# Peptides against a protein of PDB entry 4A54, part 80

Target 1, 94 residues: chain A of PDB entry 4A54
Amino acid sequence: MSVADFYGSNVEVLLNNDSKARGVITNFDSSNSILQLRLANDSTKSIVTKDIKDLRILPKNEIMPKNGTKSPSTNSTKLKSAETYSSKNKWSMD

## One batch from the design tools (peptide; made by RFdiffusion4, then SolubleMPNN)

Design b2_p25_1_s2
Fold by OpenDDE base, seed 3:
Structure b2_p25_1_s2 (fold): chain B 94 residues (1-94), chain A 25 residues (1-25)
Amino acid sequence: as target 1 above (94 residues)
Amino acid sequence: SKLIEELEKKLNESLKEQEEEEKKK
């Protein structure tokens, strides 16, 4: 598979300096050999391929700490069906 | 490039490892 086939994969990258980065592969610059990861904080980290010691694809079930996008609780505003009580205007015939 | 090939190799090896781990569960 090509690098592009792994776009959207969650990976742990071990760098040559023994630091680690975790993120989703969002892009690869083939001209410069730069791998782009989106991190848990929604920032982007660019990693030069030559600095990669090792790489591990994380299981899909590992919930990256999604920035708690509080799914806006769609307060289903129960549209209270306005009971249009048609008040019968009693036309007082004088 | 050699660097791209090395990256692809690491990705493919990692995918294989993941698939093998999933088969063991």
Scores: peptide ipSAE 0.563, ipTM 0.874, DockQ to the pose 0.481
Fold by OpenDDE base, seed 4:
Structure b2_p25_1_s2 (fold): chain B 94 residues (1-94), chain A 25 residues (1-25)
Amino acid sequence: as target 1 above (94 residues)
Amino acid sequence: SKLIEELEKKLNESLKEQEEEEKKK
């Protein structure tokens, strides 16, 4: 299979400097031998093929740790509608 | 390119390993 056949695959790349990158293969520049990954934070990382020591395809069931974008807790600031309790001063007539 | 061939080899080997692991479960 060609590199292009692996587009969309989630991979772990081990670099020669022993650093690791995880992401989805989005592109490959054959002219420059550069592999492009989309990372969990939606950023892109370009990796020169010569710097790749090892590569592993992750099973589909391995949920890439989505950087938990904290769903903005919609602090539903309950706009407490200031129910203006019109304190009806019941003037008790004595 | 030798570099491309090496990358393809790593990808294909990794795919085979994954398939073999899936066949063993």
Scores: peptide ipSAE 0.565, ipTM 0.874, DockQ to the pose 0.445
Fold by OpenDDE base, seed 5:
Structure b2_p25_1_s2 (fold): chain B 94 residues (1-94), chain A 25 residues (1-25)
Amino acid sequence: as target 1 above (94 residues)
Amino acid sequence: SKLIEELEKKLNESLKEQEEEEKKK
């Protein structure tokens, strides 16, 4: 199977520095040999293929801990409706 | 690319291991 056939797979990547990354394969840049993972916090991590020591596909039933990243409350900036000050031109007709 | 081939090999091997573990359950 090609790398593209594994898009959507949840994987644990062991890097050459013995660090680990866990996420879903979202893309592979063949020109630059870069694997992209979507992490549990919805961020994207780019991994250079040369830095990959080993890979493990995780079972579908492993619940990625949804870190409940609070969706940034879109502060609905209430656009203060510019109260059109009706300047009553008090034309004093003397 | 040799690097792409190595990545594909690791993915395919891991898939095979996963399938074998699922058959044991």
Scores: peptide ipSAE 0.561, ipTM 0.875, DockQ to the pose 0.381
Fold by OpenDDE base, seed 1:
Structure b2_p25_1_s2 (fold): chain B 94 residues (1-94), chain A 25 residues (1-25)
Amino acid sequence: as target 1 above (94 residues)
Amino acid sequence: SKLIEELEKKLNESLKEQEEEEKKK
Protein backbone atom coordinates (compact mmCIF):
# COMPACT_ATOMS: atom_id res chain seq x y z
CA MET B 1 0.00 0.00 0.00
CA SER B 2 1.12 3.59 -0.64
CA VAL B 3 1.32 6.31 2.03
CA ALA B 4 -1.88 7.83 0.62
CA ASP B 5 -3.78 4.62 1.42
CA PHE B 6 -3.19 5.38 5.11
CA TYR B 7 -4.83 8.83 5.06
CA GLY B 8 -7.30 9.00 7.94
CA SER B 9 -5.40 6.41 10.01
CA ASN B 10 -4.59 7.25 13.60
CA VAL B 11 -0.89 6.69 14.31
CA GLU B 12 1.71 6.97 17.02
CA VAL B 13 5.05 8.18 15.69
CA LEU B 14 8.32 7.71 17.58
CA LEU B 15 10.96 10.24 16.53
CA ASN B 16 14.75 9.84 16.58
CA ASN B 17 14.92 12.18 19.59
CA ASP B 18 12.64 9.72 21.48
CA SER B 19 9.71 12.14 21.46
CA LYS B 20 6.28 10.84 20.41
CA ALA B 21 3.47 12.29 18.35
CA ARG B 22 -0.08 10.96 17.97
CA GLY B 23 -2.48 12.01 15.29
CA VAL B 24 -4.40 11.28 12.12
CA ILE B 25 -2.47 11.17 8.84
CA THR B 26 -3.91 14.00 6.74
CA ASN B 27 -1.28 14.50 4.06
CA PHE B 28 2.11 13.46 2.74
CA ASP B 29 4.47 15.69 0.77
CA SER B 30 6.37 13.26 -1.45
CA SER B 31 8.70 15.97 -2.79
CA ASN B 32 10.01 16.86 0.66
CA SER B 33 9.17 13.56 2.43
CA ILE B 34 7.03 15.31 5.06
CA LEU B 35 4.21 13.53 6.89
CA GLN B 36 1.37 15.68 8.24
CA LEU B 37 -0.61 14.69 11.34
CA ARG B 38 -3.73 16.27 12.76
CA LEU B 39 -3.35 16.27 16.54
CA ALA B 40 -6.04 15.98 19.23
CA ASN B 41 -6.17 19.78 19.58
CA ASP B 42 -6.93 20.08 15.83
CA SER B 43 -3.50 21.55 15.13
CA THR B 44 -1.31 20.15 12.35
CA LYS B 45 2.17 18.76 12.94
CA SER B 46 4.62 18.27 10.08
CA ILE B 47 7.17 15.49 10.54
CA VAL B 48 10.18 14.93 8.31
CA THR B 49 10.23 11.22 7.39
CA LYS B 50 13.97 11.05 8.08
CA ASP B 51 13.26 11.85 11.74
CA ILE B 52 10.87 8.89 12.17
CA LYS B 53 12.39 6.03 14.15
CA ASP B 54 9.22 3.95 14.33
CA LEU B 55 5.44 4.16 13.91
CA ARG B 56 2.34 2.25 14.99
CA ILE B 57 -1.18 2.34 13.58
CA LEU B 58 -3.65 2.63 16.44
CA PRO B 59 -6.76 0.45 16.39
CA LYS B 60 -9.98 2.21 15.35
CA ASN B 61 -11.60 1.16 18.62
CA GLU B 62 -9.21 3.26 20.62
CA ILE B 63 -11.63 6.10 21.00
CA MET B 64 -9.40 9.06 20.81
CA PRO B 65 -11.29 11.13 23.31
CA LYS B 66 -13.62 12.68 20.81
CA ASN B 67 -13.96 15.95 22.38
CA GLY B 68 -17.63 15.95 21.29
CA THR B 69 -16.90 18.51 18.69
CA LYS B 70 -18.69 17.01 15.71
CA SER B 71 -16.02 16.36 13.17
CA PRO B 72 -17.14 19.11 10.90
CA SER B 73 -17.95 17.38 7.67
CA THR B 74 -14.92 18.71 5.93
CA ASN B 75 -16.63 19.78 2.84
CA SER B 76 -13.58 19.00 0.81
CA THR B 77 -13.60 22.33 -0.82
CA LYS B 78 -11.69 21.27 -3.87
CA LEU B 79 -8.69 23.38 -3.30
CA LYS B 80 -8.50 24.33 -6.92
CA SER B 81 -4.96 23.36 -7.70
CA ALA B 82 -3.62 26.82 -8.24
CA GLU B 83 -2.46 26.28 -11.76
CA THR B 84 1.05 27.53 -11.30
CA TYR B 85 0.87 29.86 -14.22
CA SER B 86 4.30 29.29 -15.64
CA SER B 87 4.95 32.97 -15.93
CA LYS B 88 7.22 32.78 -18.92
CA ASN B 89 9.71 35.28 -17.71
CA LYS B 90 10.35 36.53 -21.19
CA TRP B 91 13.88 37.61 -20.49
CA SER B 92 13.91 40.48 -22.91
CA MET B 93 17.57 40.39 -23.69
CA ASP B 94 17.85 43.90 -24.59
CA SER A 1 12.78 7.68 -2.87
CA LYS A 2 14.39 5.38 -0.31
CA LEU A 3 12.82 7.39 2.52
CA ILE A 4 9.31 6.96 1.07
CA GLU A 5 9.86 3.22 0.66
CA GLU A 6 11.00 2.96 4.28
CA LEU A 7 7.92 4.85 5.48
CA GLU A 8 5.60 2.63 3.40
CA LYS A 9 7.33 -0.46 4.77
CA LYS A 10 6.80 0.71 8.37
CA LEU A 11 3.13 1.50 7.68
CA ASN A 12 2.48 -1.86 6.01
CA GLU A 13 4.26 -3.78 8.79
CA SER A 14 2.25 -1.92 11.43
CA LEU A 15 -1.00 -2.72 9.58
CA LYS A 16 -0.08 -6.40 9.44
CA GLU A 17 0.69 -6.45 13.17
CA GLN A 18 -2.65 -4.78 13.94
CA GLU A 19 -4.56 -7.34 11.84
CA GLU A 20 -2.79 -10.22 13.57
CA GLU A 21 -3.62 -8.82 17.01
CA GLU A 22 -7.29 -8.41 16.05
CA LYS A 23 -7.45 -12.07 14.91
CA LYS A 24 -6.18 -13.21 18.33
CA LYS A 25 -9.05 -11.49 20.21
Scores: peptide ipSAE 0.552, ipTM 0.870, DockQ to the pose 0.441

Design b2_p25_2_s1
Fold by OpenDDE base, seed 1:
Structure b2_p25_2_s1 (fold): chain B 94 residues (1-94), chain A 25 residues (1-25)
Amino acid sequence: as target 1 above (94 residues)
Amino acid sequence: EEEEEKKKREELTEQLKKAIKEALE
């Protein structure tokens, strides 16, 4: 079994400094001993394996808090169609 | 069922740890 078999798995990594990272395993670099995680904000975090104190696979249903891309509410500013009042310049030629 | 799934996840976690260790060896 290889680390690649776990690509796409959601994991929590506990680092030696007691900080935690959560993300999906996207890559493993054996040459540099780096585990890559895609975080909830779609950024990539590279973790050196020697800095890992512990890790665990999370349930698939733990919805990584999708940073709700607030769909920019297109405030459709109703451009009030400027009714071009065609001012009929009645040139009254007298 | 929830306990079985938890056990499976724990097993997968140990397999992942082993895979990392073996890749560095």
Scores: peptide ipSAE 0.644, ipTM 0.920, DockQ to the pose 0.385
Fold by OpenDDE base, seed 5:
Structure b2_p25_2_s1 (fold): chain B 94 residues (1-94), chain A 25 residues (1-25)
Amino acid sequence: as target 1 above (94 residues)
Amino acid sequence: EEEEEKKKREELTEQLKKAIKEALE
């Protein structure tokens, strides 16, 4: 399998600085080790793989609010502000 | 069904991680 098989997948990326990025995989540059994500604001974020602590594929139903198309008002679940849940997730690498 | 879907996403996640690793080798 190649990274290209996962283009269009919605992912959450945890960075080494404990910040998170959420977006759709649009490209992967193997030569420069860069993963590209399209964010909810339609901007593109380039992430160097060495800065990735962890990543996960999100459920398809977590529709990133696309700006314009009135997708039926699924209840504005207030994406609660990224409260810096400094949750000490002891990722015990056990 | 929810647990099976979760397990599938976890498997796909590991496959993606493997694909990234292999592309960087």
Scores: peptide ipSAE 0.643, ipTM 0.918, DockQ to the pose 0.498
Fold by OpenDDE base, seed 3:
Formats: structure tokens, C-alpha cells, sequence
Structure b2_p25_2_s1 (fold): chain B 94 residues (1-94), chain A 25 residues (1-25)
């Protein structure tokens, strides 16, 4: 199995300095030993593998706090059912 | 069910760690 098989996985990385990074794996550079994560703010963090103390895959349901893209509230314009009151044309019988 | 999913994630985590190690060899 290759690292590429895990692209799109949400991970938590514990660094040797005891800091943590959470993000989606977007790329791995084997030549430079760099793991790239996309963070919740859409920025990219490059992590050198030698600086990784530990790593874990997060649950799929753990929604990284997406910056609240306001889902456009589709104002469901309640189509006011135009009650077309059919005005009874009073046929004036001559 | 929750424990099985947790175990699966742990297994996948170990596979990822192995994949990183193998890519650096």
C-alpha cells in the first residue's frame, strides 16, 4: 500500500515539539520526506516526517471545522400559491 | 460497532505509517 492510497484521509499529527496538526493528506514527497496537509483554513502545511512523533487517522464523521462556508440559505421562496380566483365572468344574457 | 470502527482506524493508521516508512527506504 502506498501513501497515495491515503490521500483525502483526515489525520492528526503529533510533532516532536508536542504541537499538533490536523488536516487532510493532499500529497507526499518521498524525495524530501514531506507530508502535506490541508488545514481547516484551507492553508497547506508541509511536515517533515522526521518531525513526526505520532500520527493517527481521524474518524470520517469528525468534520474538521470547515470555515463556515455559509451554505447559501436557499431561501425557499414559498411560492405563494397564487389563488387565481377565477372571477366568474357573469355572462350578461342579453 | 464503535469499537470495531476504532480498531479499523487503528489498523489503517498502522498501514499509513508503514507506507511512509517504505516510501522513505
Amino acid sequence: as target 1 above (94 residues)
Amino acid sequence: EEEEEKKKREELTEQLKKAIKEALE
Scores: peptide ipSAE 0.644, ipTM 0.920, DockQ to the pose 0.433
Fold by OpenDDE base, seed 4:
Structure b2_p25_2_s1 (fold): chain B 94 residues (1-94), chain A 25 residues (1-25)
Amino acid sequence: as target 1 above (94 residues)
Amino acid sequence: EEEEEKKKREELTEQLKKAIKEALE
């Protein structure tokens, strides 16, 4: 199997400095020994393989912690339903 | 089913590690 067979897999990478990175494998550069991950914020992280202490494939259902982009609270401007006062224009036909 | 899926992920993880190692040789 090649690393390319795992493109699109969600992985957790433990680095030698004990930091962790989580992302989807998007590319592998064998010439430079670089594993590329797409992170939850849609940024790309390049990891040198020599800095990897361990890695694991995550379940498909593990939602990358979407950095909760606070959906701009669309201030639902409560459209004050303009009470259309149905002015009963009583057309007095005289 | 959950244990089988876990085992499969572990196997795939080892295959990925092997693939990285072989690509760097």
Scores: peptide ipSAE 0.644, ipTM 0.920, DockQ to the pose 0.403

Design b2_p25_2_s2
Fold by OpenDDE base, seed 4:
Structure b2_p25_2_s2 (fold): chain B 94 residues (1-94), chain A 25 residues (1-25)
Amino acid sequence: as target 1 above (94 residues)
Amino acid sequence: EKEKEEKEREKKTKELKEALKKALS
């Protein structure tokens, strides 16, 4: 089997510095020993294979943690609809 | 069924590691 057979697989990569990367394998450059991952934010990360300590294929159902952009909680300032009591000042023109 | 899927993922992981090793040799 070739690395290309695993394109589209979701993987977790443990690097030698103990950092982790998660993404979909999009490409492998054998000449430069670079594995490319598409991350949850749709960016591409290039990993030098020598920096890989370990890797695992993730289950398909593991939703890549969308970096939940915390949608800025729009403080929906509930504009308390100031019930402008339109005081109908009934100007009784006598 | 979950155990089978996990074993298959483990197998595929091993295959990927071997594929990387071969590509770099």
Scores: peptide ipSAE 0.658, ipTM 0.921, DockQ to the pose 0.379
Fold by OpenDDE base, seed 2:
Order: structure tokens, then C-alpha cells, then sequence
Structure b2_p25_2_s2 (fold): chain B 94 residues (1-94), chain A 25 residues (1-25)
């Protein structure tokens, strides 16, 4: 089994500095020994495998803690449909 | 059923750890 078989898995990674990272495995760079995680804020974190103290696969239903970043009120800027004023060139049949 | 799922996740976790170990060897 390869690391690629676990792409899309939600994991918690405990680092040697006792910090934790949670995210979905998106890639593994074998040449540089880097595990890439997509975090809750949609950013990508690159983790050097040697810095990993422990890891676990999380349940699928564990909502990645949305960093309580306020849902940007998507001001749906209503793209005002540019009313194509079809200037009917009334060809005056003169 | 939850216990079974947890055991499966634990198994997968072990497999992932082994996959990483093999990739780094």
C-alpha cells in the first residue's frame, strides 16, 4: 500500500514540537519527504515527515474545525447583467 | 458499529504509517 492510497483522508498530525495540524492528505512528495495537507481554511500545509511525531486518520464525519473565520458575507455583488442595449439600428429605408 | 469503524480507522492509520515508513526507507 502506498501513501497515495490515502489521498483524501482526513488526518490529525502531531508534530515533534507538540503542535497539531488537521487536514486532508492531498499529496506526498517522496523526493523531499513532504506530506501535504489541505487545511480547513483551504490553504495547503507542507509537513516534513521527519517532523511528524504521530498521526491518525479522523472519522469522515468529523467536520474539519472550520477556523471560525466569519463566513465572508459573500456580498453577492449581483453582477448586474449588462443590459445589452440592443441598439436596434433602425435602418431607415430612405 | 462505532467500535468497528474505530478499529477500521486504527487499522488504516497503521497502514498509512507503514506506507510512509516504506516510502522513506
Amino acid sequence: as target 1 above (94 residues)
Amino acid sequence: EKEKEEKEREKKTKELKEALKKALS
Scores: peptide ipSAE 0.659, ipTM 0.922, DockQ to the pose 0.389
Fold by OpenDDE base, seed 3:
Structure b2_p25_2_s2 (fold): chain B 94 residues (1-94), chain A 25 residues (1-25)
Amino acid sequence: as target 1 above (94 residues)
Amino acid sequence: EKEKEEKEREKKTKELKEALKKALS
């Protein structure tokens, strides 16, 4: 078996710093020992294999937690259109 | 059935780990 046989697999990678990455295996660079993952946000993360503490293949049905970019709730501050009451100062120049 | 699927994933995980080790050897 080669690493290429696992391209497209969804994996969770535990790094030596105890951080976790989840993504789909897209490439492996054997020359540089780099595993590439496509993340939920479609970005690519390159992981040096020596930094991997553990990894596991995730179930197909496990929805990769879309890092819900909290779309900044654009608090559409409803700019209350200050009704500029243009008081028509009728300057009656009589 | 779920247990079988989990065992298969565990097997595949092991195979992936071995593939990585071989590629780096």
Scores: peptide ipSAE 0.658, ipTM 0.922, DockQ to the pose 0.370
Fold by OpenDDE base, seed 5:
Structure b2_p25_2_s2 (fold): chain B 94 residues (1-94), chain A 25 residues (1-25)
Amino acid sequence: as target 1 above (94 residues)
Amino acid sequence: EKEKEEKEREKKTKELKEALKKALS
């Protein structure tokens, strides 16, 4: 089997520095020895395979924590359209 | 059933590791 057979698999990668990365395998560059993961934020992380201490395929049911991008509640300050009160110039012609 | 799935996942993990090893050899 090739690494390509595992594209789309959700994996946890343990790096040599004991940090972890989780993502879906999207690509493997054999020439440069780079494994690419799509992360929960839809960014791509490139991991040099020599930096991998261990890896495991995750269950499909492990909901990648959607980084709840708290959409900054753009308080759309409803610019109250200053109703230009057209001051009716009451021309008192008396 | 969960145990079976875990074992299958472990097997696939091993296969992935071997695939990486072969690709890098």
Scores: peptide ipSAE 0.658, ipTM 0.922, DockQ to the pose 0.374

Design b2_p25_2_s3
Fold by OpenDDE base, seed 4:
Structure b2_p25_2_s3 (fold): chain B 94 residues (1-94), chain A 25 residues (1-25)
Amino acid sequence: as target 1 above (94 residues)
Amino acid sequence: DKEEEEKKLEELTEKLKKALEEALK
């Protein structure tokens, strides 16, 4: 089994400095010993394998906290329904 | 079963760790 078999897996990585990173495995560079993770903010983090203290695969349903991109408050431009008052100009032709 | 799923994830984790170890030899 190769590391490539785990591409797309969501993982939590514990680093030697006791910091944690969570992301999806996108690539592994064996020549440089670098594991690449896509983070919740769509950025890529490169982790040197020697800096990894521990790791675990997370459930697929564990929604990486999508940094709630604040849906741009679509200013509900209240489409003021311009009540086009069809002024039926009843042109009373007399 | 939640416990079974956790066990599967643990097994996959160990496989990943082994794969990393082998790739770094």
Scores: peptide ipSAE 0.639, ipTM 0.914, DockQ to the pose 0.378
Fold by OpenDDE base, seed 3:
Structure b2_p25_2_s3 (fold): chain B 94 residues (1-94), chain A 25 residues (1-25)
Amino acid sequence: as target 1 above (94 residues)
Amino acid sequence: DKEEEEKKLEELTEKLKKALEEALK
């Protein structure tokens, strides 16, 4: 079994400094011993494996708090098509 | 059973830890 088999898994990582990180495993660099996590804000955090005190896999149903990026409601400003009233200037030929 | 699911997650966690250890050798 390889680390790659766990790509896409949600994990909580406890670091040696007692800080915590939660994210999805996206990559592992064996040469540099770096575990990469995608965080809830879609940023990537690189963690050196030696700095990991503990880790656990989270259940799939734990809704990572989607930071509700309020999709900017594209207020489709309904460009009121300016009805160009083509005033038919009736050229009265006389 | 919720307890069985937690146990499964623990087993997967241990497998991940082992995979990391093997990759670092």
Scores: peptide ipSAE 0.638, ipTM 0.914, DockQ to the pose 0.370
Fold by OpenDDE base, seed 2:
Structure b2_p25_2_s3 (fold): chain B 94 residues (1-94), chain A 25 residues (1-25)
Amino acid sequence: as target 1 above (94 residues)
Amino acid sequence: DKEEEEKKLEELTEKLKKALEEALK
């Protein structure tokens, strides 16, 4: 099981400085060991995992104030498949 | 059962902790 399996989970993170952060896991950067949380104010907080003292997954019903801001449907930028302009080399037979 | 739900959340929490630990190795 990977950290990515928990994307979208609401978590409470206790930091080594005894501060707490609550948010939804949006990303994990394994190269830099950074856990990203989306907070109630829709901002993103990056937490270095070494600074985490403890964490817990919260019940789904603990309503983060859903500011009903529709997750902007990231319009899947339709990767316009590069139309391979098959330059038909019109071999003009003379 | 609220207790069962809390237990499930605890289990998921432990799985997440393990996943983080493995990712940091």
Scores: peptide ipSAE 0.634, ipTM 0.914, DockQ to the pose 0.370
Fold by OpenDDE base, seed 5:
Structure b2_p25_2_s3 (fold): chain B 94 residues (1-94), chain A 25 residues (1-25)
Amino acid sequence: as target 1 above (94 residues)
Amino acid sequence: DKEEEEKKLEELTEKLKKALEEALK
């Protein structure tokens, strides 16, 4: 299975600096190890893979960055406050 | 049910992580 099989998937990425990014996977550059996400504001964010601490695929019904319409209150499944991000954080969806 | 959907998403997440790891080898 390749990364390209996941293009169009909505993901949440946790970075090494503990910041988060949410977006749709649009591309992966294996030569430069760069994952590209389309964000809610329709901008593109390039993430170096080495800066990723963890990631998860979000439900399809969660409002993807849609052009123009205010994201209805996605019942952001409150990711329970990630306790101690040890190595493999199992993110439990409530 | 919700638990089954969460399990499916977790499985897909692990597949994506594996695909990234393999692409970086």
Scores: peptide ipSAE 0.622, ipTM 0.912, DockQ to the pose 0.403

Design b2_p25_2_s4
Fold by OpenDDE base, seed 4:
Structure b2_p25_2_s4 (fold): chain B 94 residues (1-94), chain A 25 residues (1-25)
Amino acid sequence: as target 1 above (94 residues)
Amino acid sequence: EKKKKEEEREKKTKELKEAIKKALE
């Protein structure tokens, strides 16, 4: 099997510095020894294979932790609908 | 069934590691 057979797989990569990266395998560059991952934020991370301490394929159902972009809580300032009291300006037409 | 799926995932992980190794040889 080739690395290309695993394109689209969700993986967790443990790096030599003990940091972790999670993403979908999008490409492998054998000439430069680079594994490319698409991250949850849709960015691409290039990892040099020599920096990989370990890797594992994640279950299909493991939702990549969407970095919860805090949807800016639109402080829906409940515009208190100022009850515009339509003051019936009784224009007394003289 | 869960154990079988985990074993399959582990097998695929080993295959991926081997594929990377072979590609770099």
Scores: peptide ipSAE 0.656, ipTM 0.919, DockQ to the pose 0.394
Fold by OpenDDE base, seed 5:
Structure b2_p25_2_s4 (fold): chain B 94 residues (1-94), chain A 25 residues (1-25)
Amino acid sequence: as target 1 above (94 residues)
Amino acid sequence: EKKKKEEEREKKTKELKEAIKKALE
């Protein structure tokens, strides 16, 4: 049995830092020891297997909870787009 | 029936863990 036999399975991964990731297995890279999950927001998360504390296959009917994990408000410092004031070189040709 | 489905998921979970282990070996 290969990891590929489980592609499309919905899993919960518990990481060594006690954080959790939930997603569908999309790929496994044996050379780099990376498990790839598609998350609820359609993004892909790559997890190094050494960082996995535990994992479990979820039932098909478990709605992937929208991890309303409050993304820590990364203060999106609105990089004030320095409005490059295009100094209109008013070429006053006189 | 629910217990049987849970047992099946547990079995599959174990199989997945073993598959990962074997792939890294």
Scores: peptide ipSAE 0.657, ipTM 0.920, DockQ to the pose 0.330
Fold by OpenDDE base, seed 1:
Structure b2_p25_2_s4 (fold): chain B 94 residues (1-94), chain A 25 residues (1-25)
Amino acid sequence: as target 1 above (94 residues)
Amino acid sequence: EKKKKEEEREKKTKELKEAIKKALE
């Protein structure tokens, strides 16, 4: 079997620094030893295989945690319309 | 059934690891 047989598989990769990446295998570059994952946010992460401590295939139904982009609740600070105090500078030209 | 699916994933995981290893040889 080749790595290509696993394209489209959802995987969790444990890196040597104990960080984790989760994504779908989209490509493998044997020449450069790079595993490419598509992440939940549709970005692509390239992982050098030498940095991989472990990997596992995840169940198909595990919804990759959508990084819920918490839409920043734009606290619409109602900028209170600065009442234009029309200072009537009555220049009384005497 | 759940156990069987888990075993299958474990098998596939092993196969993937082996495939990577072979590709890097």
Scores: peptide ipSAE 0.657, ipTM 0.920, DockQ to the pose 0.362
Fold by OpenDDE base, seed 2:
Structure b2_p25_2_s4 (fold): chain B 94 residues (1-94), chain A 25 residues (1-25)
Amino acid sequence: as target 1 above (94 residues)
Amino acid sequence: EKKKKEEEREKKTKELKEAIKKALE
């Protein structure tokens, strides 16, 4: 099996510095030994494999802990649909 | 059933680790 067979899997990575990263595997660069994760905030984290102490595939139902960043109050800036003022250029042909 | 799912995930985890290892060889 290849790493590509696991693209889309949600994983927890324990790094050598005892920090953890959780995300979906989006890519693996064998040439540079980099595992790429998409995090809960939709950012991408590149992890050098040598820095990985351990990893595990998470259950599909485990909601990636959204870092408690306060749900930005989606100020739904109602993009006021620019009323296409169809300026009817009434070219009056005389 | 939960145990079986956990075992499957553990198996897949091992397979992923092996895949990474092989890719780096």
Scores: peptide ipSAE 0.657, ipTM 0.920, DockQ to the pose 0.412; fails the geometry check

Design b2_p25_3_s1
Fold by OpenDDE base, seed 4:
Structure b2_p25_3_s1 (fold): chain B 94 residues (1-94), chain A 25 residues (1-25)
Amino acid sequence: as target 1 above (94 residues)
Amino acid sequence: SMEKHIKELEEKLNKSLEEQEKEKK
């Protein structure tokens, strides 16, 4: 399989300096041999292929620690239901 | 060469996929 076949895969990359990066493969620059990962914080990390010591594909069920971007608490502004006072319009039909 | 590095990356990806498939079995 080509690198492009792995787009969308979640991977853990071990670099030659023993640092690790985790992210989704979003792109590969073949001209410069640069692998692009989208990280949990939605930032992009570019990794030169020569700096990759090892990598593993993470199972789809492995929840990347989403840095809990607090879903904006939709402040459900409790729209105070304006008590529509049903004014009983007693239409006295005379 | 750049081609060599690309091939090495592909090999690593393919190896990882194979390993993942073996663990599912």
Scores: peptide ipSAE 0.583, ipTM 0.884, DockQ to the pose 0.677
Fold by OpenDDE base, seed 1:
Structure b2_p25_3_s1 (fold): chain B 94 residues (1-94), chain A 25 residues (1-25)
Amino acid sequence: as target 1 above (94 residues)
Amino acid sequence: SMEKHIKELEEKLNKSLEEQEKEKK
């Protein structure tokens, strides 16, 4: 399968420096060989493929700690329809 | 080459998928 077939998979990436990253695969830049992960805090981490030592797919049932990001109640500030004041620029062509 | 690195990533992903499928049995 291609890398794109794994979009949405939760993965643990072990880097060559022995650091680890966990996140959901959201994108892959084939031109630059960069894997993008969405982390638990909703930030995005870009990883160069050559820096990946090992990778494992995590079971779907491992609930990534839902940072209960309370969906900010988008207070739909009713942007009051700015009345298009038709400024009739009467260009009086005399 | 860039292609080699992409293939290596695909191989790692495919291996991990195979391992996950074996654990479910």
Scores: peptide ipSAE 0.583, ipTM 0.883, DockQ to the pose 0.616
Fold by OpenDDE base, seed 5:
Structure b2_p25_3_s1 (fold): chain B 94 residues (1-94), chain A 25 residues (1-25)
Amino acid sequence: as target 1 above (94 residues)
Amino acid sequence: SMEKHIKELEEKLNKSLEEQEKEKK
């Protein structure tokens, strides 16, 4: 099968420097021999094919640890609507 | 060559698929 047949597969890639990357194969640039992985944090990692020492396809049931990056709750600072104090200028006409 | 590296990647992917299919049986 071609590399394109593996799009959507969850893989663990062992690099030549003994680092590991886990992600879903999203694209392959054949012109530059670059494999693109979508990581658990939704970022994309580009890996040059020559740097790949080994690769394994992960079973579909392996729950990618959702790094629950708590989206910073945008504290909607309720802009306190400045109550326009209607200064009733009581012009006392003496 | 570029073609050689692509072929090596395909071989690694195909081998890994075969191994996964063996573990499921």
Scores: peptide ipSAE 0.582, ipTM 0.884, DockQ to the pose 0.596
Fold by OpenDDE base, seed 3:
Structure b2_p25_3_s1 (fold): chain B 94 residues (1-94), chain A 25 residues (1-25)
Amino acid sequence: as target 1 above (94 residues)
Amino acid sequence: SMEKHIKELEEKLNKSLEEQEKEKK
């Protein structure tokens, strides 16, 4: 398969300097041999192919740290049950 | 050559895919 076939794959890249980068393959510049990864913080890291020592494709189920979309705390507005104020019509007879 | 480096990357990706498929079985 070509590099392009791996677009969208989550990968761990081990660099020659023994540093690691994790991200989704978003692009590959074949002219310059630059692999682009989208990191967990939505930033993009460009890696020169020659600097890649090793690469591992991560399982899809490995929860990339979802940018914590704070599930909007649905403030359950407690619908205060409308207390039916029974207006006691005091019919004052006189 | 640039082509050589691209092929090396492809090889690494393909090997990693094969390894991943082996781990899932």
Scores: peptide ipSAE 0.584, ipTM 0.884, DockQ to the pose 0.633

